# Peptides against a protein of PDB entry 3NZW: the designs that were tried, part 25

Target 1, 212 residues: chain A of PDB entry 3NZW
Amino acid sequence: TTTLAFRFQGGIIVAVDSRATAGNWVASQTVKKVIEINPFLLGTMAGGAADCQFWETWLGSQCRLHELREKERISVAAASKILSNLVYQYKGAGLSMGTMICGYTRKEGPTIYYVDSDGTRLKGDIFCVGSGQTFAYGVLDSNYKWDLSVEDALYLGKRSILAAAHRDAYSGGSVNLYHVTEDGWIYHGNHDVGELFWKVKEEEGSFNNVIG
Target 2, 222 residues: chain B of PDB entry 3NZW
Amino acid sequence: QFNPYGDNGGTILGIAGEDFAVLAGDTRNITDYSINSRYEPKVFDCGDNIVMSANGFAADGDALVKRFKNSVKWYHFDHNDKKLSINSAARNIQHLLYGKRFFPYYVHTIIAGLDEDGKGAVYSFDPVGSYEREQCRAGGAAASLIMPFLDNQVNFKNQYEPGTNGKVKKPLKYLSVEEVIKLVRDSFTSATERHIQVGDGLEILIVTKDGVRKEFYELKRD

## One batch from the design tools (peptide; made by RFdiffusion4, then SolubleMPNN)

Design b1_p11_5_s3 (from b1_p11_5, 6 letters changed)
Fold by OpenDDE base, seed 4:
Structure b1_p11_5_s3 (fold): chain B 212 residues (1-212), chain C 222 residues (1-222), chain A 11 residues (1-11)
Amino acid sequence: as target 1 above (212 residues)
Amino acid sequence: as target 2 above (222 residues)
Amino acid sequence: GFPPAVQEWWL
C-alpha cells in the first residue's frame, strides 16, 4: 500500500493506491483505501485490510453518532482521537493499521492526523503511509510547496503514488485521488496505473529506466 | 503441535453479469490426499436471492453459512420480512467474520446475488472480514489457477483493440449467462487437470430476478 | 499464518 495526504494553500490532497496482497499473491487491484466518513472527512487505509475496513467503518458510525448527539459535525481531532483510543485499547492484540484522518471543519480548517495501531497519533501537513511510503516521499518532498495550485497539487499527489506503484511490489492497481476543501472532499477519479504510467512517461519524459 | 484448522480443498468461483450472478463450486471434499466425498455441495442458497460459499476448512465454512442463514432469519423477524440486500448481507458477513478476528474462520467467502438495481453482484471476503464487490472472484485451492484466467476473460485484462499498438484497451462489457457458464466450466475443467483438490463435480448456482437455479456438471474423478 | 489461498488481505 501507498497512501498520502498533504496540506497546501488550497486544502488537502489525498491519494492512495488500490492493491491488496496476500503474501506474494495480488489479492486485488481495485481496493478502496479511502473511506468517505462524511462529506468533510476522509480516512485512509494501510495495513490489515479487515482491521482498517472494519474499524474505519466503525469510526464512521461513531462520527455519525456524534453529529446526531451534538448536532454538529465531529472535529478531525476528535474523530482521529476516537480511532486512536480504540486501537490503543487493542494494543498488543495484533491489529495492523496505518491511517490518516483528513478533513475540514470551520474550527480547525484543513487538518490531517496520522493514526496507527501502535497508538501513535500525529497532526501534520504531510504524511505518506504504507510499504511504498518512502517512494512517495521521494517525489512528494521533492516537489511540495505550500503555494501549489490545486491542479499541481492534485498532479503531485497522483504522481507520488505512481512512483510508489512503480517501485513497490505491494502497491499498484490504480490511484484514487481526493481534494478536500472547506466545501468538503471532491473525488478526482480512479487512475489506472497501467495507463497513467505511460501517459506520465510521455508527458514528462520520465521513467527512462523503462523502455516503451 | 495442535492445528485447529483443516483444509478440505475445493475451489469456488463467482462471476457477476449484468442482470445475473453465478457462484460455482466443485463438489470434492478432501483431507490431505484422501477424498472424503465426491459430492459435498459447498455453494448454498441462503434465501433472499443470495447464494454463498465459504471455501477452505469445511467445518468453518459450514458454521459461517449456518450463522449467515440464521442472520437472514432474524433479519426477517426484526424488520417485517424485509428482503436483505446483497450489500447489507456483505456487511453482515463482515461482522460475522471479524467477530472471530482472533480465531478466524479459515475460509475464503464469496456471495453472489443482485444489487438493489437488479445488477449482478459478487462480494468476496478474506478470512477476517475485509470485503470487496467485484465482477469476478475465484477462491480456494485452485484460485491461483483460475483468477488470472478470469482477469483475462471477464475483465479483459491485457487485451487491446487490434491495430492500436496496445494503446486502446478492449472495452469492458457484460457477459451473457451462457458465456459465463462456459467460462466457469472451462475454469473448473482446467483447474481439475492441475489440482488434486479440485474435481468430481461442478455445481453452479445462477441468481436472476426469477430466483436461484442450479446446474450440475461432472468433472474428472481422478 | 494462513496459506496465501486463504490468507488475510494486506494493504
Scores: peptide ipSAE 0.465, ipTM 0.810, DockQ to the pose 0.731; fails the geometry check
Fold by OpenDDE base, seed 5:
Structure b1_p11_5_s3 (fold): chain B 212 residues (1-212), chain C 222 residues (1-222), chain A 11 residues (1-11)
Amino acid sequence: as target 1 above (212 residues)
Amino acid sequence: as target 2 above (222 residues)
Amino acid sequence: GFPPAVQEWWL
């Protein structure tokens, strides 16, 4: 898996691959690694598929309960804390989760929290999570600026996942791309890595380690 | 070292059509190299137009299916005989599986039915309850032999329009019931040839708006 | 662990 999220002047970009594996077996190329908790809040998945899917779905329920009780959307801080508290209670039980909770509230603005099964909870501007995270960071860190246009930011997110898909055997399939603003998240499509790779190579003159 | 799990082999396969879905399984039950039964059905009609199979360790599979059938029963009691939707069934099965997260059911689970729009639906589960809706899925012993074939013949992977220099993919389209049945039969006959845990018989459950139909075909018995 | 045929999925 390779997931990433970063804050910039235009909000948040979230980009993820779609491969699931079972050892050397490619279990799926079409896994949804972003859960749409509500129109303003996203969760990303890396690690054990069942652990992530089950508990992030549970998180969605907790967020909805908050909204019903408090008559207000839950904050990104509170949502991420609920998940963090949950996984911390299971510390040592063998859960495997690397998640980002990304969203927008009027109180917080655009916000990203990293939460993992070790109990780590971090607020930050840039995270890459998964087996391909270092490959994504290589591209993302080299090109990131706060002042990126929305178009450039979307491309950078997509391009960073593509780099990871290229180098990490456990990442691939497609890139799912999101833009989070004050008006909520916007889905920017599913981009098949097979097609995207050749397009990017041609347009950039990149990936010269591959002849084609 | 104590191993609480057995392995009864077999293979299952689900394919969704436009207005139908199929879930198929062989009828061989095996332990190690000994055939226990040549006809032990492992694909079940669970009511509400939902068919289910949990392939792997048969004791776990049977337990899971029984629990789900019971869940359907209680759903009717609690919700005025409301039909359980396929997506709700999938969520319920996730909870059944994940409830044993630290002593999992040793199975690959597939369900098939129609979604609320009347479109064919197949859901696949790992042993601990992750699930996805897919157009097709093979599970069990010969899944690695069948799934690449389904990628090519159901999802048209690696197929391109002639004369386009590989730039135009073969368009996705739903398959007819007849086409799906042919693919299922070819999948299982091929799997039987190459895997000792697959054979004897093939049972196919076809789900349409009119209900569940069953078809049976002989497989090699060697 | 589980054999590859029914192994847990990883992301």
Scores: peptide ipSAE 0.464, ipTM 0.806, DockQ to the pose 0.714; fails the geometry check
Fold by OpenDDE base, seed 1:
Structure b1_p11_5_s3 (fold): chain B 212 residues (1-212), chain C 222 residues (1-222), chain A 11 residues (1-11)
Amino acid sequence: as target 1 above (212 residues)
Amino acid sequence: as target 2 above (222 residues)
Amino acid sequence: GFPPAVQEWWL
């Protein structure tokens, strides 16, 4: 898996691959690694598929309950804390989760929290999470600027996942891309790596290690 | 070292069509190299137009199916005989599987039916309850032999329009029930040739708006 | 461990 999220002047970009594996077996190429918790809040998945899917779905329910009880959307801080507290209760039990909780509230603005099954909870501006994270960081860190246009930011997110899909055997399938603003998240499509790779290679003149 | 799990082999296969879905399984039940039964069905009609199979360790599979059937029963009691939708069934099965997260059911689970729009639906589960809706899935012993075939023949992977120099993919289309049955039969016939844990018989459950139909075909008995 | 066909999926 490779997931990433970063803050910039235009909000938050979230980009993820879609491969699931079982050992050396490609279990799926079409897994949804982003949970849409509410129109303003996203969760990303890396690690055990069932652990992530089950508990982030549970998190969604908790967030909805908060909204019903408090008559306002849950904060990104509180949502991420709920998940963090939950996985911490299971510390040592063998859960495997590397998650990002990304969203927008009026109070917080655009916000990203990293939460993993070790109990780590971090607020930050840039995270890459998964087996391909280092490949994604290589591209993302080299091109990241706060002042990126929305278009450039979307492309950078997509391009970073593509790099990881290229080098990490456990990442691939497609890129799912999101842009989060004060008006909520916007889905920016599913981009098949097989097609995207050649497009990017042609347009950039990149990936010259691969014969075209 | 004690192993609490058995492996009863077998293979299952689900394919969703436009207005139907198919879930098929061989009827061979095996332990190691010994055939326990040449006809032990592993694909079940669970009611509400949902068919289910949990392939791997048969004891776990049977237990899971029984629990799900019971869940359907109680759903009817609690909700005035409301039909359980396939997506709700999938969520329920996730909870059944994940409830044993730390001592999993040793099974690959597939269910098939129609979604609320009448479209064919196949859901597959890992042993601990992650699930995905897909157009096709193979599970069990010969899944590695069949799944690539399904990728090619159902999802048309690596197929391109002739004369386009690989630039235009073969368009996706739904397969007819007849085409699906042919693919299922070919899949199991080929798997039987190359895997000792697959054979004897093929049972296919076809789900349509009219209900569940069952077909049976002989496989090699070697 | 589980064989690939019945192994836990990882992301």
Scores: peptide ipSAE 0.465, ipTM 0.800, DockQ to the pose 0.809; fails the geometry check
Fold by OpenDDE base, seed 3:
Structure b1_p11_5_s3 (fold): chain B 212 residues (1-212), chain C 222 residues (1-222), chain A 11 residues (1-11)
Amino acid sequence: as target 1 above (212 residues)
Amino acid sequence: as target 2 above (222 residues)
Amino acid sequence: GFPPAVQEWWL
């Protein structure tokens, strides 16, 4: 898996691959590694598929309950804390989760929290999470600027996942791309890595390690 | 030391069509190299036009299916005989599986039915309850032999339009029930030839708006 | 550990 999220002047970009594995077996190339918790809040998934899918779905329920009880959307801080507290209760039990809770509230603005099954909870501007995270960081860190246009930011997110999909055997399939703004998240499509790779290679003159 | 798990072999396969879905399984049940039964059905009609199979350790599979059937029953009690949708069934099964997260059911689970729009639906589960809706999925002993075939023949992976120099992919289209049945039969006959844990019989459950029907075909008994 | 055919999925 490779997931990433970053804040920039235009909000948040979230990009993820779609491969699931079971050992050396490619279990799926079409897994949804982003949960749409509400129109303003996303969760990303890395680690055990069931752990992430189950508990982030559960988180969605908790976030909805918060809205019903408090008559206000849950903050990104609170949502991430709920998940963090939950996984911390299971510390040592063998959960495997690396997640980013990304969203917008009027109080916080665009916000990203990293939460993992070790109990770590971090607020930040840039995170890459998963087996391919270092590959994504290599591209993302090299090109990131706060002042990126929305178009450039979307491309950078997509391009970073593509780099990871290329180098990480456990990442691939497609890139799912999101842009989070004050108006909520916008899905920017599913981009098959097989097609995207050749397009990017041709347009950039990159990936010259592959002859074609 | 205690090993709570066995492996009873077998293989299952789900394919979704436009307005139907199929879930098929062989009827061989084995332990190691011994055939326990040549006809032990492992694909079940669970009601509400949902068919289910949990392939791997048969004891776990049977337990899971029974729990799900019971869940369907209680759903009717609690919701005025409302039909359980396939997506809700999938969520329920996730909870059943994940409820044993730390002592998992040793099975690969597939359900098939129609979604709320009447389109064929196949959901597959890992042992601990991650799930995905797919057009096709193979599970069990010969899944590694069948799944790539399904990628090619159902999802048309690595197929391109002739004369396009690989620039135009073969367009996705739904398969007819007859085409799907042919693919299922070819899958299982081929798997039977190459895997000792697959054989004896093939039972196919076909889900349509009119209900569930069953077809049976002989496989090699070697 | 599960065999690949029935192994839990990892992301």
Scores: peptide ipSAE 0.465, ipTM 0.814, DockQ to the pose 0.777; fails the geometry check

Design b1_p11_5_s4 (from b1_p11_5, 6 letters changed)
Fold by OpenDDE base, seed 4:
Structure b1_p11_5_s4 (fold): chain B 212 residues (1-212), chain C 222 residues (1-222), chain A 11 residues (1-11)
Amino acid sequence: as target 1 above (212 residues)
Amino acid sequence: as target 2 above (222 residues)
Amino acid sequence: SFPPAVEEWWL
């Protein structure tokens, strides 16, 4: 898996691959590694598929209950804290989760929290999570600027996942791309790595380690 | 050293059509290198137009299917005989599986039916309860032999329109029930040739708006 | 680990 999220002047970009594996077996190329908790809140998934899917779905329920009880959307801080508290209670039990909770509230603005099964909860502007995270960081860190246009930011997110898909055997399939603003998240499509790779190679003159 | 799990072999396969879905399984049950049964069905009609199979360790599979059938029963009691939708069934099965997260059911689970729009639906589960809706999925012993074939023949992977220099993919389209049955039969006959844990018989459950029907075909009995 | 690991999916 490779997931990433970063803040920039235009909000948040979230980009993820779609491969699931069981050892050397490619279990799926079409897994949704972003959960749409509500129109303003996203969760990303890395680690055990069932752990992530189960508990982030549970988180969605908790967020909805918050809205019903408090008559306002839950904050990104509170949502991430609920998940963090939950996994901390299971510390040592063997859960495997690396997640980013990304969203927008009027109080917080665009916000990203990293939460993992070790009990770590971090607020930040840039995170890459998964077996391919270092490959994604290599591209993302080299090109990141706060002042990126929305178009450039979307491309950078997509391009960083592509780099990870290229080098990490456990990442691939497609890139799912999101842009989060004050108006909520916007889905920016599913980009098959097989097609995207050749397009990017041609347009950039990159990936010269592969001959066409 | 005690191992709480067994392996009873077998293979299952689900394919969704436009207005139907198919879930198929062989009828061979084995332990190690011994055939326990040549006809032990592992695909079940669970009611509400939902068919289910949990393939791997048969004791776990049977337990899971029984629990799900019971869940359907209680759903009717609690909700005035409301039909359980396939998506709700999938969520319920996730909870059944994940409820044993630290001692999982040793099975690959597939369910098939119609979604609320009447379209064919196939859901697949890992042993701990992650699930995905797909057009097709193979599970069990010969899944690795069949799944790539399904990628090519159901989802048309690596197929391109002639004369486009590989630039235009073959368009996705639904397969007819007859086409699906052909693919299922070819999948299982091929798997039987290359895997000792697959064979004897093939049972296919077809779900349509009119209900569930069954077809049976002989496989190699070697 | 006990029980034996199952073929769970990883992301």
Scores: peptide ipSAE 0.476, ipTM 0.815, DockQ to the pose 0.446; fails the geometry check
Fold by OpenDDE base, seed 5:
Structure b1_p11_5_s4 (fold): chain B 212 residues (1-212), chain C 222 residues (1-222), chain A 11 residues (1-11)
Amino acid sequence: as target 1 above (212 residues)
Amino acid sequence: as target 2 above (222 residues)
Amino acid sequence: SFPPAVEEWWL
């Protein structure tokens, strides 16, 4: 898996691959590694598929209960804290989760929290999470600026996942791309790596380690 | 070291059409290299136009299917005989599986039915309850032999329009029930040739708006 | 312990 999220002047970009594996077996190329908790809040998945899918769905229920009780959307801080508290209670039980909770509230603005099964909870501007995270960081860190246009930011997110899909055997399939703004998240499509790779190679003159 | 799990082999396969879905399984039940039964059905009509199979350790599979059937029963009691939708069934099965997260059911689970729009639906589960809706999925002993074939013949992977220099993919389209049955039969006959845990008989459950029908075909008994 | 015949999915 490779997931990433970063804050910039235009909000948040979230980009993820779609491969699931079982050992050397490619279990799926079409897994949804982003959960849409509500129109303003996203969760990303890395690690055990069942652990992530089950508990992030549970998180969605907790967020909805908050809205019903408090008559207000839950904060990104509170949502991420609920998840971190839960996984911390299971510490040592063998859960495997690397998650990002990304969203927008009026009080917080665009916000990203990293939460993992070790009990770590971090607020930050840039995270890459998964077996391909180092490959994504290589591209993302080299090109990231706060002042990126929305178009450039979307491309950078997509391009960073593509780099990871290229080098990490456990990442691939497609890139799912999201833009989070004050008006909520916007889905920016599913980009098949098989097509995207050749397109990017041609347009950039990159990936010269591959003969096309 | 004590291993609480058995392995009864077999293979299952689900394919969704436009207005139908199929779930098929061989009828061989085996332990190690000994055939226990040549006709032990493992694909079940669970009511509400949902068919289910949990392939792997048969004791776990049977337990899971029984629990789900009970879940359907209680759903009717609690919700004024409301039909359980296929997506709700999938969520329920996730909870059944994940409820044993630390001593999992040793099975690959597939369900098939129609979604609320009347479109064919197939959901597959790993042993601990992750699930995905797909157009097709093979599970069990010969899944690795069948799944690449389904990628090519159901999802048209690696197929391109002639004369486009590989730039235009073969368009996705739904298969007819007849085409799907042909693919299922070819999949299982091929798997039977190459895997000792697959054979004897093939039972196919077809789900349409009119209900569930069953078809049976002989497989090699080697 | 979980035998390899059916494996959990990893992301």
Scores: peptide ipSAE 0.455, ipTM 0.803, DockQ to the pose 0.592; fails the geometry check
Fold by OpenDDE base, seed 3:
Structure b1_p11_5_s4 (fold): chain B 212 residues (1-212), chain C 222 residues (1-222), chain A 11 residues (1-11)
Amino acid sequence: as target 1 above (212 residues)
Amino acid sequence: as target 2 above (222 residues)
Amino acid sequence: SFPPAVEEWWL
């Protein structure tokens, strides 16, 4: 898996691959690694598929309950804390989760929290999470600027996942791309790596390690 | 060290069509190299036009299916005989599986039916309850033999339009029930030839708006 | 290694 999220002047970009594996077996190329918790809040998934899918779905329920009880959307801080507290209770039990809770509230603005099953909870502007995270960071860090246009930011997110899909055997399939603004998240499509790779290679003159 | 799990072999396969879905399984049940039964059905009609199979350790599979059937029953009791949708069934099964996260059901689970729009639906689960809706999925002993075939023949992977220099993919289209049945039969006959844990019989459950139909075909008994 | 490993999906 490779997931990433970053803040920039235009909000938040979230980009993820779609491969699931079971050892050397490619279990799926079409897994949804982003949960749409509400129109303003996303969760990303890395680690055990069931752990992430189950508990982030559970998180969605908790966020909805918060909204019903408090008559206000849950903050990104609170949502991430709920998940963090939950996984911390299971510390040592063998859960495997690396998640980013990304969203917008009027109180917080665009916000990203990293939460993992080790009990780590971090607020930040840039995170890459998964087996391909270092590959994504290589591209993302090299090109990131706060002042990126929305178009450039979307491309950078997509391009970073593509780099990871290329180098990480456990990442691939497609890139799912999101842009989060004050008006909520916008899905920017599913981009098959098989097609995207050649397009990017041709347009950039990149990936010259591959002949074709 | 006590090992609570067995492996009873077998293989299952789900394929979704436009207005139907199929879930198929062989009827061989084995332990190691011994055939326990040549006809032990492992694909079940669970009501509400949902068919289910949990392939791997048969004791776990049977337990899971029984629990799900019971869940369907209680859903009717609690919700005024409302039909359980296939997506809700999938969520329920996730909870059944994940409820044993630390002592998992040793099975690969597939369900098939129609979604709320009447479109064919196949959901597959890992042993601990991650799930995905797909057009096709093979599970069990010969899954590694069948799944790549399904990628090619159902989802047309690695197929391109002639004369396009590989630039135009073969367009996706739904398969007819007849085409799907052919693919299922070819899958299982081929798997039977190459895997000792697959054989004896093939039972196919076909789900349409009119209900569940069963078909049976002989496989090699070697 | 108890219970035995299952074929869990990994992301």
Scores: peptide ipSAE 0.476, ipTM 0.816, DockQ to the pose 0.450; fails the geometry check
Fold by OpenDDE base, seed 1:
Structure b1_p11_5_s4 (fold): chain B 212 residues (1-212), chain C 222 residues (1-222), chain A 11 residues (1-11)
Amino acid sequence: as target 1 above (212 residues)
Amino acid sequence: as target 2 above (222 residues)
Amino acid sequence: SFPPAVEEWWL
């Protein structure tokens, strides 16, 4: 898996691959690694598929309950804390989760929290999470600027996942891309790596290690 | 060291069509190198136009299917005989599987039916309850032999329009029930040739708006 | 380990 999220002047970009594996077996190329908790809140998945899917779905329910009870959307801080508290209760039990909770509230603005099954909870502006995170960071860090245009930011997110998909055997399939603003998240499509790779290579003149 | 799990082999396969879905399984049940049964069905009609198979350790599979069937029953009791939708069934099965997260059912689970729009639906589960809706999925012993074939023949992976220099992919289209049945039969016939845990018989459950139909075909018995 | 590992999916 490779997931990433970063804050910039235009909000938040979230990009993820879609491969699932079972050992050397490619289990799926089409897994949804982003949960749409509400129109303003996203969760990303890395680690055990069932752990992530189950507990982030549960998180969604908790967030909805908060909204119903408090007549206000849950904060990103609170949502991430709920998940963090939950996984911490299971510490040592063998859960495997690397998640990012990304969203917007009026109080917080665009916000990203990293939460993993080790009990770590971090607020930050840039995270890459998964087996391909290092590859994604290589591209993302090299090109990241706060002042990126929305278009450039979207491309950078997509491009970073593509790099990881190229180098990480456990990442691939497609890139799912999101842009989060004050108006909520916007889905920016599913981009098959097989097609995207050649497009990017042609347009950038990159990936010259691969002969087309 | 004691291993609580057995492996009863077998293979299952689900394919969703436009207005139908199929779930197929061989009928061989094996332990190690010994055939326990040449006809032990592992694909079940669970009611509400949902068919289910949990392939791997048969004891776990049977237990899971029974629990799900019971869940369907209670759903009817609690919700005035409301039909359980396939997506709700999938969520329910996730909870059944994940409820044993730390001592999992040793099975690959597939269900098939129609979604609320009447379109064919196949859901597959890992042993601990992650699930995905897909157009096709193979599970069990020969899944690794069949799944690539399905990628090619159902999802048309690595197929391109002739004369396009590989630039235009073969377009996706739904397969007819006849085409799907043919693919299923070819899949299991091929798997039987190369895997000792697959054979004897093939049972195919076809789900349409009219209900569940069952077909049976002989496989090699060696 | 007990129980034995199963073929769970990883992301």
Scores: peptide ipSAE 0.468, ipTM 0.801, DockQ to the pose 0.448; fails the geometry check

